# Ledger of designs, part 24: peptides against a protein of PDB entry 1Y0J

Target 1, 39 residues: chain A of PDB entry 1Y0J
Amino acid sequence: EARECVNCGATATPLWRRDRTGHYLCNACGLYHKMNGQN

## One batch from the design tools (peptide; aimed at target 1 E4 C5 Y32 H33)

Design b2_p26_5_s1 (made by RFdiffusion4, then SolubleMPNN; from b2_p26_5, 11 letters changed)
Fold by OpenDDE base, seed 5:
Structure b2_p26_5_s1 (fold): chain B 39 residues (1-39), chain A 26 residues (1-26)
Amino acid sequence: as target 1 above (39 residues)
Amino acid sequence: PVSAEEKAERRAKVEAFFAKLKEELE
């Protein structure tokens, strides 16, 4: 039931983000993707 | 990611990236 980051699978984060398609990303992965485009 | 291992690998890359950024700003 717990939400998880679609990139790394993390289930806890200070701030949930979402990619352009609406998938949830943890804060770190969201920032990483913004800076690099992909992981 | 299709596996726990792949997710862990991606997490490691993210962490390494920010660790490097922090180092460059020190």
Scores: peptide ipSAE 0.460, ipTM 0.806, DockQ to the pose 0.565
OpenDDE base, seeds 1, 2, 3, 4: peptide ipSAE 0.459, 0.450, 0.441, 0.458; ipTM 0.805, 0.802, 0.807, 0.804

Design b2_p26_5_s2 (made by RFdiffusion4, then SolubleMPNN; from b2_p26_5, 15 letters changed)
Fold by OpenDDE base, seed 1:
Structure b2_p26_5_s2 (fold): chain B 39 residues (1-39), chain A 26 residues (1-26)
Amino acid sequence: as target 1 above (39 residues)
Amino acid sequence: PVSKEEKEKRKKEIEKFFEELKKKLE
């Protein structure tokens, strides 16, 4: 098993991020959520 | 966590979002 972004399912990213609830997000999704909202 | 199909949809939405941001920076 491998880590994957809870938003888009990506398994590879330049930088793993975490949302407010601690779930892993790829760099892009993390930035997207930070700039917008809702997971 | 979302469904497989929803994940793909969100992936596309994010891609579009950042493409638009790139355009603003051009």
Scores: peptide ipSAE 0.251, ipTM 0.709, DockQ to the pose 0.550
OpenDDE base, seeds 2, 3, 4, 5: peptide ipSAE 0.038, 0.233, 0.029, 0.230; ipTM 0.324, 0.698, 0.355, 0.696; seed 4 fails the geometry check

Design b2_p26_5_s3 (made by RFdiffusion4, then SolubleMPNN; from b2_p26_5, 14 letters changed)
Fold by OpenDDE base, seed 1:
Structure b2_p26_5_s3 (fold): chain B 39 residues (1-39), chain A 26 residues (1-26)
Amino acid sequence: as target 1 above (39 residues)
Amino acid sequence: PVSEEEKKKRKEKIEAFFKEMEEALA
C-alpha cells in the first residue's frame, strides 16, 4: 500500500502536494487543481 | 477517496489539459 495521487493514481512524483481536505496529489495534478479548482 | 473510474477520467482530463498547455507553449 503506497501513497497514491487521488486524482490520477500515480504512486511517484517529484513533489507531493495536498488539497484543501488533505488528500495527496502528485505535482502535476496539484498544479492542475490549483489552476482549475476542484474537479 | 474516489473510484478507479473517476481517477481515470480525471487523469484523462489532466493529460488533455497538459497537452493543450504543451501545444500553447511550443
Scores: peptide ipSAE 0.055, ipTM 0.476, DockQ to the pose 0.720
OpenDDE base, seeds 2, 3, 4, 5: peptide ipSAE 0.032, 0.048, 0.047, 0.040; ipTM 0.384, 0.470, 0.437, 0.404; seed 4 fails the geometry check

Design b2_p26_5_s4 (made by RFdiffusion4, then SolubleMPNN; from b2_p26_5, 12 letters changed)
Fold by OpenDDE base, seed 1:
Structure b2_p26_5_s4 (fold): chain B 39 residues (1-39), chain A 26 residues (1-26)
Amino acid sequence: as target 1 above (39 residues)
Amino acid sequence: PVSAEEKEERKKKIDAFFEKLKKELE
């Protein structure tokens, strides 16, 4: 029942981020996608 | 939702990206 990053599956992160569609991303994946655009 | 294989692949891409970034910012 724990939240997980839709990109890497991580369940813990210093900061949860969200993409344009509302999917949860860990801090690292969120920054990656922000810098590299869509996937 | 992603497969275990895809999770690992994406994790490696993320890691490589940030390692490159760390070197650029050094």
Scores: peptide ipSAE 0.048, ipTM 0.500, DockQ to the pose 0.605
OpenDDE base, seeds 2, 3, 4, 5: peptide ipSAE 0.031, 0.044, 0.018, 0.032; ipTM 0.446, 0.484, 0.409, 0.449

Design b2_p26_6 (made by RFdiffusion4)
Pose (drawn by RFdiffusion4):
Structure b2_p26_6 (pose): chain A 39 residues (1-39), chain P 26 residues (1-26)
Amino acid sequence: as target 1 above (39 residues)
Amino acid sequence: AEFEEFKAEMEEQRAEVEEFLEELEE
């Protein structure tokens, strides 16, 4: 509905986080790209 | 094409993402 997640596809996320590359990620897959540090 | 490549890479790492989320919830 809001956007297409590239890891899970869950659009029922409380918020969306954009990665530095410009991708759209959720509060889960987006957090992973932050905490992991790597890609 | 870049988007599909990035998506496929993320799907390969999905199991690691699930384990990380389980640990984070604990």

Design b2_p26_6_s1 (made by RFdiffusion4, then SolubleMPNN; from b2_p26_6, 15 letters changed)
Fold by OpenDDE base, seed 3:
Structure b2_p26_6_s1 (fold): chain B 39 residues (1-39), chain A 26 residues (1-26)
Amino acid sequence: as target 1 above (39 residues)
Amino acid sequence: SERERYREEMQRKRPELEEWLAELKK
């Protein structure tokens, strides 16, 4: 099972991020959620 | 599973994400 962004489904990213519940997000989605207070 | 439920929830926000990314690329 390859890691994938829970938001966009990407399987590759320059930097993997994790939200407060431990789910993985690609860099772009992680930044988006952070900016919107959802990470 | 919790992960699958969360994934479905996040997928719903993809359109908003794409709009946000488009703005940042300007």
Scores: peptide ipSAE 0.084, ipTM 0.580, DockQ to the pose 0.818
OpenDDE base, seeds 1, 2, 4, 5: peptide ipSAE 0.073, 0.086, 0.083, 0.082; ipTM 0.571, 0.583, 0.580, 0.577; seed 2 fails the geometry check

Design b2_p26_6_s2 (made by RFdiffusion4, then SolubleMPNN; from b2_p26_6, 15 letters changed)
Fold by OpenDDE base, seed 3:
Structure b2_p26_6_s2 (fold): chain B 39 residues (1-39), chain A 26 residues (1-26)
Amino acid sequence: as target 1 above (39 residues)
Amino acid sequence: SEYEAYKEKMKEKRPELEKWLEEMAK
């Protein structure tokens, strides 16, 4: 199966990141969370 | 599941994310 960003649902990204709970985030969402804190 | 509920919660923040992406893309 395919990995997906837990925030936006994207299935492709230049760089997969992970949130504090270990769930995957696309690069964009990961950077968003990093800059704006936990949603 | 707890994971599905977590995803739904995160998706509610999508409008805010989109605005942020627009600003970063300028």
Scores: peptide ipSAE 0.210, ipTM 0.694, DockQ to the pose 0.729
OpenDDE base, seeds 1, 2, 4, 5: peptide ipSAE 0.192, 0.158, 0.180, 0.128; ipTM 0.683, 0.662, 0.667, 0.631; seed 1 fails the geometry check

Design b2_p26_6_s3 (made by RFdiffusion4, then SolubleMPNN; from b2_p26_6, 12 letters changed)
Fold by OpenDDE base, seed 2:
Structure b2_p26_6_s3 (fold): chain B 39 residues (1-39), chain A 26 residues (1-26)
Amino acid sequence: as target 1 above (39 residues)
Amino acid sequence: SELEKYKEEMEKKRPELEEFLKKLKE
């Protein structure tokens, strides 16, 4: 299987995250959404 | 599609997102 962050396009990350809609985010983008409280 | 709409919305925030990523990503 292959995966890509919907925000930055990264294909590798220390930790894959997922938003409430099910879209995959790399660790960095996931933390960005977490800090801002929304997508 | 919903994914396309999501990406379009995120594109509006690209400038600030990129600044954030520069600080976090190694």
Scores: peptide ipSAE 0.161, ipTM 0.676, DockQ to the pose 0.543
OpenDDE base, seeds 1, 3, 4, 5: peptide ipSAE 0.149, 0.140, 0.145, 0.153; ipTM 0.656, 0.646, 0.655, 0.659

Design b2_p26_6_s4 (made by RFdiffusion4, then SolubleMPNN; from b2_p26_6, 12 letters changed)
Fold by OpenDDE base, seed 3:
Structure b2_p26_6_s4 (fold): chain B 39 residues (1-39), chain A 26 residues (1-26)
Amino acid sequence: as target 1 above (39 residues)
Amino acid sequence: EEYEEYKKRMEEKRPELEKWLEELAK
């Protein structure tokens, strides 16, 4: 099973990020969470 | 928190996320 961003479902990204609980986010969604705080 | 449960929670925030992504994508 391929890794996917838990927010948008993207399976590819320039940089995989992780939230405080370890779930994977694509770079874009990771930055979104960083800017807007915890969803 | 289960991964699938997390995805479900994040799906609820998708509308806001999409607006953000749309702005970034012009």
Scores: peptide ipSAE 0.149, ipTM 0.643, DockQ to the pose 0.676
OpenDDE base, seeds 1, 2, 4, 5: peptide ipSAE 0.096, 0.187, 0.072, 0.128; ipTM 0.604, 0.672, 0.575, 0.629; seed 2 fails the geometry check

Design b2_p26_7 (made by RFdiffusion4)
Pose (drawn by RFdiffusion4):
Structure b2_p26_7 (pose): chain A 39 residues (1-39), chain P 26 residues (1-26)
Amino acid sequence: as target 1 above (39 residues)
Amino acid sequence: SAALAELEAVIEERRTATGATPKPVP
């Protein structure tokens, strides 16, 4: 609905986080790209 | 490391629920 997640596809996220590369990620897959540090 | 493992399990659960295939991030 809101956007297409590249890791899970869950559009029922409370918020969306954009990665530095410009991708759209959810609160879960987006957090992983922050906490992991790597890609 | 334990927090990442828990987060990876949450991501996998969401992927299974949606049936979506992951896409590579450049």

Design b2_p26_7_s1 (made by RFdiffusion4, then SolubleMPNN; from b2_p26_7, 15 letters changed)
Fold by OpenDDE base, seed 5:
Structure b2_p26_7_s1 (fold): chain B 39 residues (1-39), chain A 26 residues (1-26)
Amino acid sequence: as target 1 above (39 residues)
Amino acid sequence: DEELKKLQEEIKKLQEATGAEPKPIP
């Protein structure tokens, strides 16, 4: 179905990101983990 | 917050189903 953030379940975001395993993250989760060294 | 708790549990289950690493919600 619709793409969703694997971290928070969001289905809408200004920018889709991907984690190191290739799963999609919303912009917010992606940025959070990038800043914390997890992306 | 019960609603938040339910959502967190759902997210956990979805993460397990997709194989995603659990990550903190910002």
Scores: peptide ipSAE 0.058, ipTM 0.518, DockQ to the pose 0.111
OpenDDE base, seeds 1, 2, 3, 4: peptide ipSAE 0.057, 0.055, 0.056, 0.033; ipTM 0.535, 0.537, 0.534, 0.339

Design b2_p26_7_s2 (made by RFdiffusion4, then SolubleMPNN; from b2_p26_7, 14 letters changed)
Fold by OpenDDE base, seed 3:
Formats: sequence, structure tokens, C-alpha cells
Structure b2_p26_7_s2 (fold): chain B 39 residues (1-39), chain A 26 residues (1-26)
Amino acid sequence: as target 1 above (39 residues)
Amino acid sequence: MEKLKELQEEIERLRKETGAEPRPIP
């Protein structure tokens, strides 16, 4: 089984991130959320 | 049709739970 980004469904990323509740985000989605004041 | 509706509703629930929004297309 593979990890998936809870935002975009990506299964591969240069860096796995997590939101404040522990959900996994790909690098791109994690950065996007930071830029938009999310999580 | 019913399955599509159910799937969309599930997506919206998950978005609310995760606080996720689609990232911009590069």
C-alpha cells in the first residue's frame, strides 16, 4: 500500500508533510495550504 | 447517476474534514 495526499490524491512527493490534525499532504499541497493560511 | 452523486457528497465531506482545497495547476 502507498500513502496518499489527502488533498490531491498524489502517491509520490519529494517531501511528505502533515497538517495540524496529522493528515498527510504532498509537498505541493502542504505549501499551498501554508500560503493560504490553512492548517 | 446515483453513484456519482454519492461520490461527490463523500468528496465534499472529506474536504470539510481535512480542510483541503485544490492546489493551483502549475
Scores: peptide ipSAE 0.086, ipTM 0.480, DockQ to the pose 0.080
OpenDDE base, seeds 1, 2, 4, 5: peptide ipSAE 0.064, 0.082, 0.050, 0.061; ipTM 0.442, 0.470, 0.391, 0.411; seed 1 fails the geometry check

Design b2_p26_7_s3 (made by RFdiffusion4, then SolubleMPNN; from b2_p26_7, 11 letters changed)
Fold by OpenDDE base, seed 3:
Structure b2_p26_7_s3 (fold): chain B 39 residues (1-39), chain A 26 residues (1-26)
Amino acid sequence: as target 1 above (39 residues)
Amino acid sequence: SEELKELEKKIEELQKKTGAKPKPIP
């Protein structure tokens, strides 16, 4: 099976990240969430 | 801020490399 970013659907990334609830994000989306997200 | 602009630029470059397209945070 293949993993995909829950935000953009990408299946390839230099580094897989995870959001606060454990969902997988590609590196770009993970950084985007960190910079623009709430806390 | 300037720091935020630089970070956003880096994210844009990463998007082009991976083919990713970030969507607004839900």
Scores: peptide ipSAE 0.079, ipTM 0.546, DockQ to the pose 0.251
OpenDDE base, seeds 1, 2, 4, 5: peptide ipSAE 0.049, 0.056, 0.079, 0.078; ipTM 0.474, 0.473, 0.471, 0.549

Design b2_p26_7_s4 (made by RFdiffusion4, then SolubleMPNN; from b2_p26_7, 12 letters changed)
Fold by OpenDDE base, seed 5:
Structure b2_p26_7_s4 (fold): chain B 39 residues (1-39), chain A 26 residues (1-26)
Amino acid sequence: as target 1 above (39 residues)
Amino acid sequence: MEELERLEAEIEALRAATGAEPRPIP
């Protein structure tokens, strides 16, 4: 059971986030999307 | 070359579906 970021493929992160559709994002990508209004 | 083109199109479609953007460069 390996979770991965749908944006960058990372399998490890200090904090898992999710986008508006429920896909998992690493912390960095989640923050990026949040900053750009996509999360 | 054709396979690469197909894969690029698929990646773009998947990015559109997931709302993916280039990852931040730290």
Scores: peptide ipSAE 0.086, ipTM 0.474, DockQ to the pose 0.081
OpenDDE base, seeds 1, 2, 3, 4: peptide ipSAE 0.077, 0.072, 0.073, 0.068; ipTM 0.529, 0.555, 0.559, 0.554

Design b2_p26_8 (made by RFdiffusion4)
Pose (drawn by RFdiffusion4):
Structure b2_p26_8 (pose): chain A 39 residues (1-39), chain P 26 residues (1-26)
Amino acid sequence: as target 1 above (39 residues)
Amino acid sequence: LRKLTPEEQEELFEELEELLEEEEEE
């Protein structure tokens, strides 16, 4: 509905986080790209 | 970036859980 997640596809996220490359990630897959540090 | 397979998703979410536990211990 809101956007297409590239890791899970869950659109029922409380908020969406954008990665530095410009991708749209959820609160889960987006957090992973922050906490992991790598890609 | 590309879409993940089910196996890759499981690995990603297991690694994320471990990282969150480590952050809570710190």

Design b2_p26_8_s1 (made by RFdiffusion4, then SolubleMPNN; from b2_p26_8, 9 letters changed)
Fold by OpenDDE base, seed 4:
Structure b2_p26_8_s1 (fold): chain B 39 residues (1-39), chain A 26 residues (1-26)
Amino acid sequence: as target 1 above (39 residues)
Amino acid sequence: LRRLSPEEQEELQRELQELLERKALE
């Protein structure tokens, strides 16, 4: 399967994360969202 | 729209590592 971050489009990441609605985020985008409450 | 830059990620990892090292001394 070709998974990609819904925020930046990255297809590879050290750790896949998910937002509140279940969409996949790369580690970098997921952490940014966690720290700031928004992407 | 934004994502953490490599530098920002490295800083967070550094801070976490410092906390873990502090805990290891307890």
Scores: peptide ipSAE 0.185, ipTM 0.663, DockQ to the pose 0.116
OpenDDE base, seeds 1, 2, 3, 5: peptide ipSAE 0.038, 0.036, 0.034, 0.034; ipTM 0.481, 0.473, 0.468, 0.471

Design b2_p26_8_s2 (made by RFdiffusion4, then SolubleMPNN; from b2_p26_8, 13 letters changed)
Fold by OpenDDE base, seed 1:
Structure b2_p26_8_s2 (fold): chain B 39 residues (1-39), chain A 26 residues (1-26)
Amino acid sequence: as target 1 above (39 residues)
Amino acid sequence: LRRLSEEEQERLRRELAELLAAAAAA
C-alpha cells in the first residue's frame, strides 16, 4: 500500500499536503491548489 | 483542468511525440 496524490497520482513527495476535505496531495499539487483554488 | 506532476506531463509529451512522428509519413 502506498499513499498517492489524488490529483496527479504521484506516490512520492518531499511533503504531503491535504485539501480542505482531507484528500492527500503531493507538495506540488498542494501548492497548485493553494494558489489557484482548484484542480 | 487538473494539474499533473512533471513526470506525468513528460509521459504525455513522449506519447504525443511518438504519435506525431508516426503521422509524419508521405
Scores: peptide ipSAE 0.038, ipTM 0.488, DockQ to the pose 0.102
OpenDDE base, seeds 2, 3, 4, 5: peptide ipSAE 0.033, 0.028, 0.036, 0.036; ipTM 0.462, 0.493, 0.492, 0.478; seeds 2, 4, 5 fail the geometry check

Design b2_p26_8_s3 (made by RFdiffusion4, then SolubleMPNN; from b2_p26_8, 11 letters changed)
Fold by OpenDDE base, seed 2:
Structure b2_p26_8_s3 (fold): chain B 39 residues (1-39), chain A 26 residues (1-26)
Amino acid sequence: as target 1 above (39 residues)
Amino acid sequence: LRRLSPEEQAELRRRLAELLRRRAEE
């Protein structure tokens, strides 16, 4: 099995992040959500 | 123009890959 970003499906990222519900996000999606407040 | 979100970018990449696969198989 391979971890994947729940937002974009990426399986590789410089830094794994998590949303407030505990789901894994790649670095890019994590930052995007942080900056925009939502997807 | 709006900057595409990572998920939108991923969707476009997936769609492109799908189209290329179909083209290669026909």
Scores: peptide ipSAE 0.116, ipTM 0.616, DockQ to the pose 0.037
OpenDDE base, seeds 1, 3, 4, 5: peptide ipSAE 0.113, 0.098, 0.114, 0.116; ipTM 0.614, 0.586, 0.622, 0.627; seed 1 fails the geometry check

Design b2_p26_8_s4 (made by RFdiffusion4, then SolubleMPNN; from b2_p26_8, 10 letters changed)
Fold by OpenDDE base, seed 4:
Structure b2_p26_8_s4 (fold): chain B 39 residues (1-39), chain A 26 residues (1-26)
Amino acid sequence: as target 1 above (39 residues)
Amino acid sequence: LRKLSPEEQKKLREELAKLLAKKEAE
C-alpha cells in the first residue's frame, strides 16, 4: 500500500504535497489545486 | 466536466497512445 496522489493516482513525485483536508497530492496536482482552487 | 490537472492529462495522453498503437498493429 504505497502512497498515491488522490487526484491522479501517481505513486512517485519529486515532492509530496497535501490539500486543505490533508490528502496527499503529487507536486504537479498540488500546484494545480493551489492555482485554481479546485480540480 | 472538471478541469484536468497536468498529471491527469499526461496519463490520458499515454493511455491514448497505447490504444492507438494496439489498433495500428492489427
Scores: peptide ipSAE 0.097, ipTM 0.579, DockQ to the pose 0.044
OpenDDE base, seeds 1, 2, 3, 5: peptide ipSAE 0.094, 0.087, 0.096, 0.087; ipTM 0.578, 0.573, 0.576, 0.571

## One batch from the design tools (peptide; aimed at target 1 R3 N7 Y32)

Design b2_p27_1 (made by RFdiffusion4)
Pose (drawn by RFdiffusion4):
Structure b2_p27_1 (pose): chain A 39 residues (1-39), chain P 27 residues (1-27)
Amino acid sequence: as target 1 above (39 residues)
Amino acid sequence: AEEEHEEELYELGKYHYEHHSFPPEHA
């Protein structure tokens, strides 16, 4: 609905986080790209 | 509590990363 997640596809996220590369990630897959540090 | 919730989301995101793949959406 809101956007297409690249890791899970869950559009029922409370908020969306954009990665530095410009991708759109959820609160889960987006947090992973922050906490992991790597890609 | 906030730290535990962030860790759960981290493990969930790791699982999705290892097992799923979809085309990424660009800005």

Design b2_p27_1_s1 (made by RFdiffusion4, then SolubleMPNN; from b2_p27_1, 13 letters changed)
Fold by OpenDDE base, seed 4:
Structure b2_p27_1_s1 (fold): chain B 39 residues (1-39), chain A 27 residues (1-27)
Amino acid sequence: as target 1 above (39 residues)
Amino acid sequence: SERAELERLFELGKRNAETKSFPPELA
């Protein structure tokens, strides 16, 4: 199925991540959000 | 915790990526 990062719109990534609410993030954006998050 | 969340996201991403293209990237 088609999938895109909700942050940058990328459609391909080495590792798809999914946040706690189920949004898909590419690896880079997922790590960026984690680094800048408050978890 | 941050560690637990990272591990969860990593595992979920790994499973989801199995049927997707995965060009290399720096992250």
Scores: peptide ipSAE 0.092, ipTM 0.578, DockQ to the pose 0.052
OpenDDE base, seeds 1, 2, 3, 5: peptide ipSAE 0.091, 0.107, 0.092, 0.090; ipTM 0.583, 0.597, 0.576, 0.565; seed 2 fails the geometry check

Design b2_p27_1_s2 (made by RFdiffusion4, then SolubleMPNN; from b2_p27_1, 13 letters changed)
Fold by OpenDDE base, seed 2:
Structure b2_p27_1_s2 (fold): chain B 39 residues (1-39), chain A 27 residues (1-27)
Amino acid sequence: as target 1 above (39 residues)
Amino acid sequence: EEEKRQQELFELGKRNAETRSFPPQLA
């Protein structure tokens, strides 16, 4: 049930982000996604 | 290598997020 990062599966992060399609990403994966345009 | 650089950036981001009071964000 816990929210998880769709990229790495992390269930905890200092800052939840969302990708362009609304999926939740941890802070680190969100930054990675932004810089690379993909997971 | 670009993949290596991106992986290092990812790992750095994780460490920064863990140690900084405010998570890193892109300008």
Scores: peptide ipSAE 0.092, ipTM 0.595, DockQ to the pose 0.088
OpenDDE base, seeds 1, 3, 4, 5: peptide ipSAE 0.077, 0.083, 0.092, 0.088; ipTM 0.566, 0.544, 0.565, 0.566; seeds 4, 5 fail the geometry check

Design b2_p27_1_s3 (made by RFdiffusion4, then SolubleMPNN; from b2_p27_1, 13 letters changed)
Fold by OpenDDE base, seed 3:
Structure b2_p27_1_s3 (fold): chain B 39 residues (1-39), chain A 27 residues (1-27)
Amino acid sequence: as target 1 above (39 residues)
Amino acid sequence: SEEEEKLALYEKGKENAETKSFPPQLA
């Protein structure tokens, strides 16, 4: 199966990111989560 | 353009983030 962003469902991205619990995010959603997440 | 596509995905992600069960996290 193809990897997909758990947030937006995208299957292609210049850079795969991952949250602290291992969820895969596309670059765009990863940056969104970085901006809005609690650290 | 790829930049516009990136922004579209960002906006889609914002909408989905409001409805997803897991909270935003540093990625």
Scores: peptide ipSAE 0.097, ipTM 0.605, DockQ to the pose 0.252
OpenDDE base, seeds 1, 2, 4, 5: peptide ipSAE 0.092, 0.088, 0.089, 0.089; ipTM 0.602, 0.579, 0.585, 0.610

Design b2_p27_1_s4 (made by RFdiffusion4, then SolubleMPNN; from b2_p27_1, 15 letters changed)
Fold by OpenDDE base, seed 3:
Structure b2_p27_1_s4 (fold): chain B 39 residues (1-39), chain A 27 residues (1-27)
Amino acid sequence: as target 1 above (39 residues)
Amino acid sequence: EREKRLQELYEKGEEAARTKSFPPELA
């Protein structure tokens, strides 16, 4: 399956993550979003 | 040389793309 990180557009990552709305994020962007996203 | 310049441009582009919304390097 082909997918892209909605933040950086990466198509490959050690671990795919998802934000609260279900959008896919690469591992790096997902971690940043989690730590800095609005609560 | 040319190949080196192209590699640097590629890396700059990738860095810009990764930080356009929220910088992943800060994770």
Scores: peptide ipSAE 0.089, ipTM 0.524, DockQ to the pose 0.090
OpenDDE base, seeds 1, 2, 4, 5: peptide ipSAE 0.086, 0.086, 0.084, 0.085; ipTM 0.554, 0.596, 0.491, 0.548; seeds 4, 5 fail the geometry check

Design b2_p27_2 (made by RFdiffusion4)
Pose (drawn by RFdiffusion4):
Structure b2_p27_2 (pose): chain A 39 residues (1-39), chain P 27 residues (1-27)
Amino acid sequence: as target 1 above (39 residues)
Amino acid sequence: PDPPPLPPLTPEQMATAHEWLAEERAE
């Protein structure tokens, strides 16, 4: 609905986080790209 | 324009992503 997640596809996220590369990620897959540090 | 899609996370990486999300919510 809101966007297409590149890791899970869950559009029922409370919020969306954009990665530095410009991708759209959820609160879960987006958090992983922050906490992991790597890609 | 939107960049090309990134590769998906593996199951192990996805489990780690959910663990960290749960910890953040608990805080």

Design b2_p27_2_s1 (made by RFdiffusion4, then SolubleMPNN; from b2_p27_2, 8 letters changed)
Fold by OpenDDE base, seed 3:
Structure b2_p27_2_s1 (fold): chain B 39 residues (1-39), chain A 27 residues (1-27)
Amino acid sequence: as target 1 above (39 residues)
Amino acid sequence: PEPPPLPPLSPEELAEAREWLARLRAE
């Protein structure tokens, strides 16, 4: 499809995540932001 | 609070994702 990670632009990931405002993040970026308190 | 993640990709979708990532790593 046309889904993209708002952080890195990836269009495929094993697990799609979402930030606090509902924007899509790939699994890697979602975990990164969570660990750094950015989401 | 962070909303829950979507369910994982199906085996077929995951295979397509792996193929896509493999192409990126080959650049």
Scores: peptide ipSAE 0.071, ipTM 0.472, DockQ to the pose 0.049
OpenDDE base, seeds 1, 2, 4, 5: peptide ipSAE 0.086, 0.075, 0.071, 0.039; ipTM 0.529, 0.497, 0.492, 0.422; seeds 1, 2, 4 fail the geometry check

Design b2_p27_2_s2 (made by RFdiffusion4, then SolubleMPNN; from b2_p27_2, 11 letters changed)
Fold by OpenDDE base, seed 5:
Structure b2_p27_2_s2 (fold): chain B 39 residues (1-39), chain A 27 residues (1-27)
Amino acid sequence: as target 1 above (39 residues)
Amino acid sequence: PEPPPLPPLSPEELAEARRWLEELLAK
């Protein structure tokens, strides 16, 4: 199956990120979460 | 099974996050 961002549903990104519970986030959503102390 | 998705960001927050990505890729 294709990996997808659990926040926005994107299936492609220059850099996949993961939250502390292992959910995949696209780079953009991951950066936002990081800035808010959530990734 | 994988855990449920994170609470979604607002459209405005998602747009901001996308701009951050674009800025990084432009460097």
Scores: peptide ipSAE 0.066, ipTM 0.544, DockQ to the pose 0.659
OpenDDE base, seeds 1, 2, 3, 4: peptide ipSAE 0.046, 0.046, 0.047, 0.063; ipTM 0.494, 0.493, 0.484, 0.534

Design b2_p27_2_s3 (made by RFdiffusion4, then SolubleMPNN; from b2_p27_2, 12 letters changed)
Fold by OpenDDE base, seed 3:
Structure b2_p27_2_s3 (fold): chain B 39 residues (1-39), chain A 27 residues (1-27)
Amino acid sequence: as target 1 above (39 residues)
Amino acid sequence: PEPPPLPPLSPEELEEARRWLEKKLAE
């Protein structure tokens, strides 16, 4: 297992998230998406 | 298709990532 956040490249996070297209995001990047609904 | 990049992580968020990475590498 070598998962990686598609935005920042982090390989470890308290919680893995996924965007609408299935790409993995670390918790921090995923929360940013949720809070702003931007990218 | 890859999503557009988000704004960079804050220093605090980077520190969080670092701590988790080190924990993972220690196993």
Scores: peptide ipSAE 0.083, ipTM 0.575, DockQ to the pose 0.131
OpenDDE base, seeds 1, 2, 4, 5: peptide ipSAE 0.062, 0.076, 0.081, 0.067; ipTM 0.503, 0.562, 0.561, 0.508; seed 1 fails the geometry check

Design b2_p27_2_s4 (made by RFdiffusion4, then SolubleMPNN; from b2_p27_2, 12 letters changed)
Fold by OpenDDE base, seed 1:
Structure b2_p27_2_s4 (fold): chain B 39 residues (1-39), chain A 27 residues (1-27)
Amino acid sequence: as target 1 above (39 residues)
Amino acid sequence: PEPPPLPPLSEEELKEAYEWLAELLKK
């Protein structure tokens, strides 16, 4: 069950995030969404 | 459906992301 960031393909991150529909993002990509008000 | 790809983070945005992470890790 390998997890992968749907944006950048990273398979390791200090913190996994999920978007509103359950897709996984690495911390960096998830924070980009947060900083830019993306939901 | 998968979200559209995000633009790459600038160095400034990356720095901010690390700062936010540091805040999360404060105990």
Scores: peptide ipSAE 0.051, ipTM 0.451, DockQ to the pose 0.254
OpenDDE base, seeds 2, 3, 4, 5: peptide ipSAE 0.041, 0.048, 0.039, 0.043; ipTM 0.376, 0.469, 0.417, 0.373; seed 4 fails the geometry check

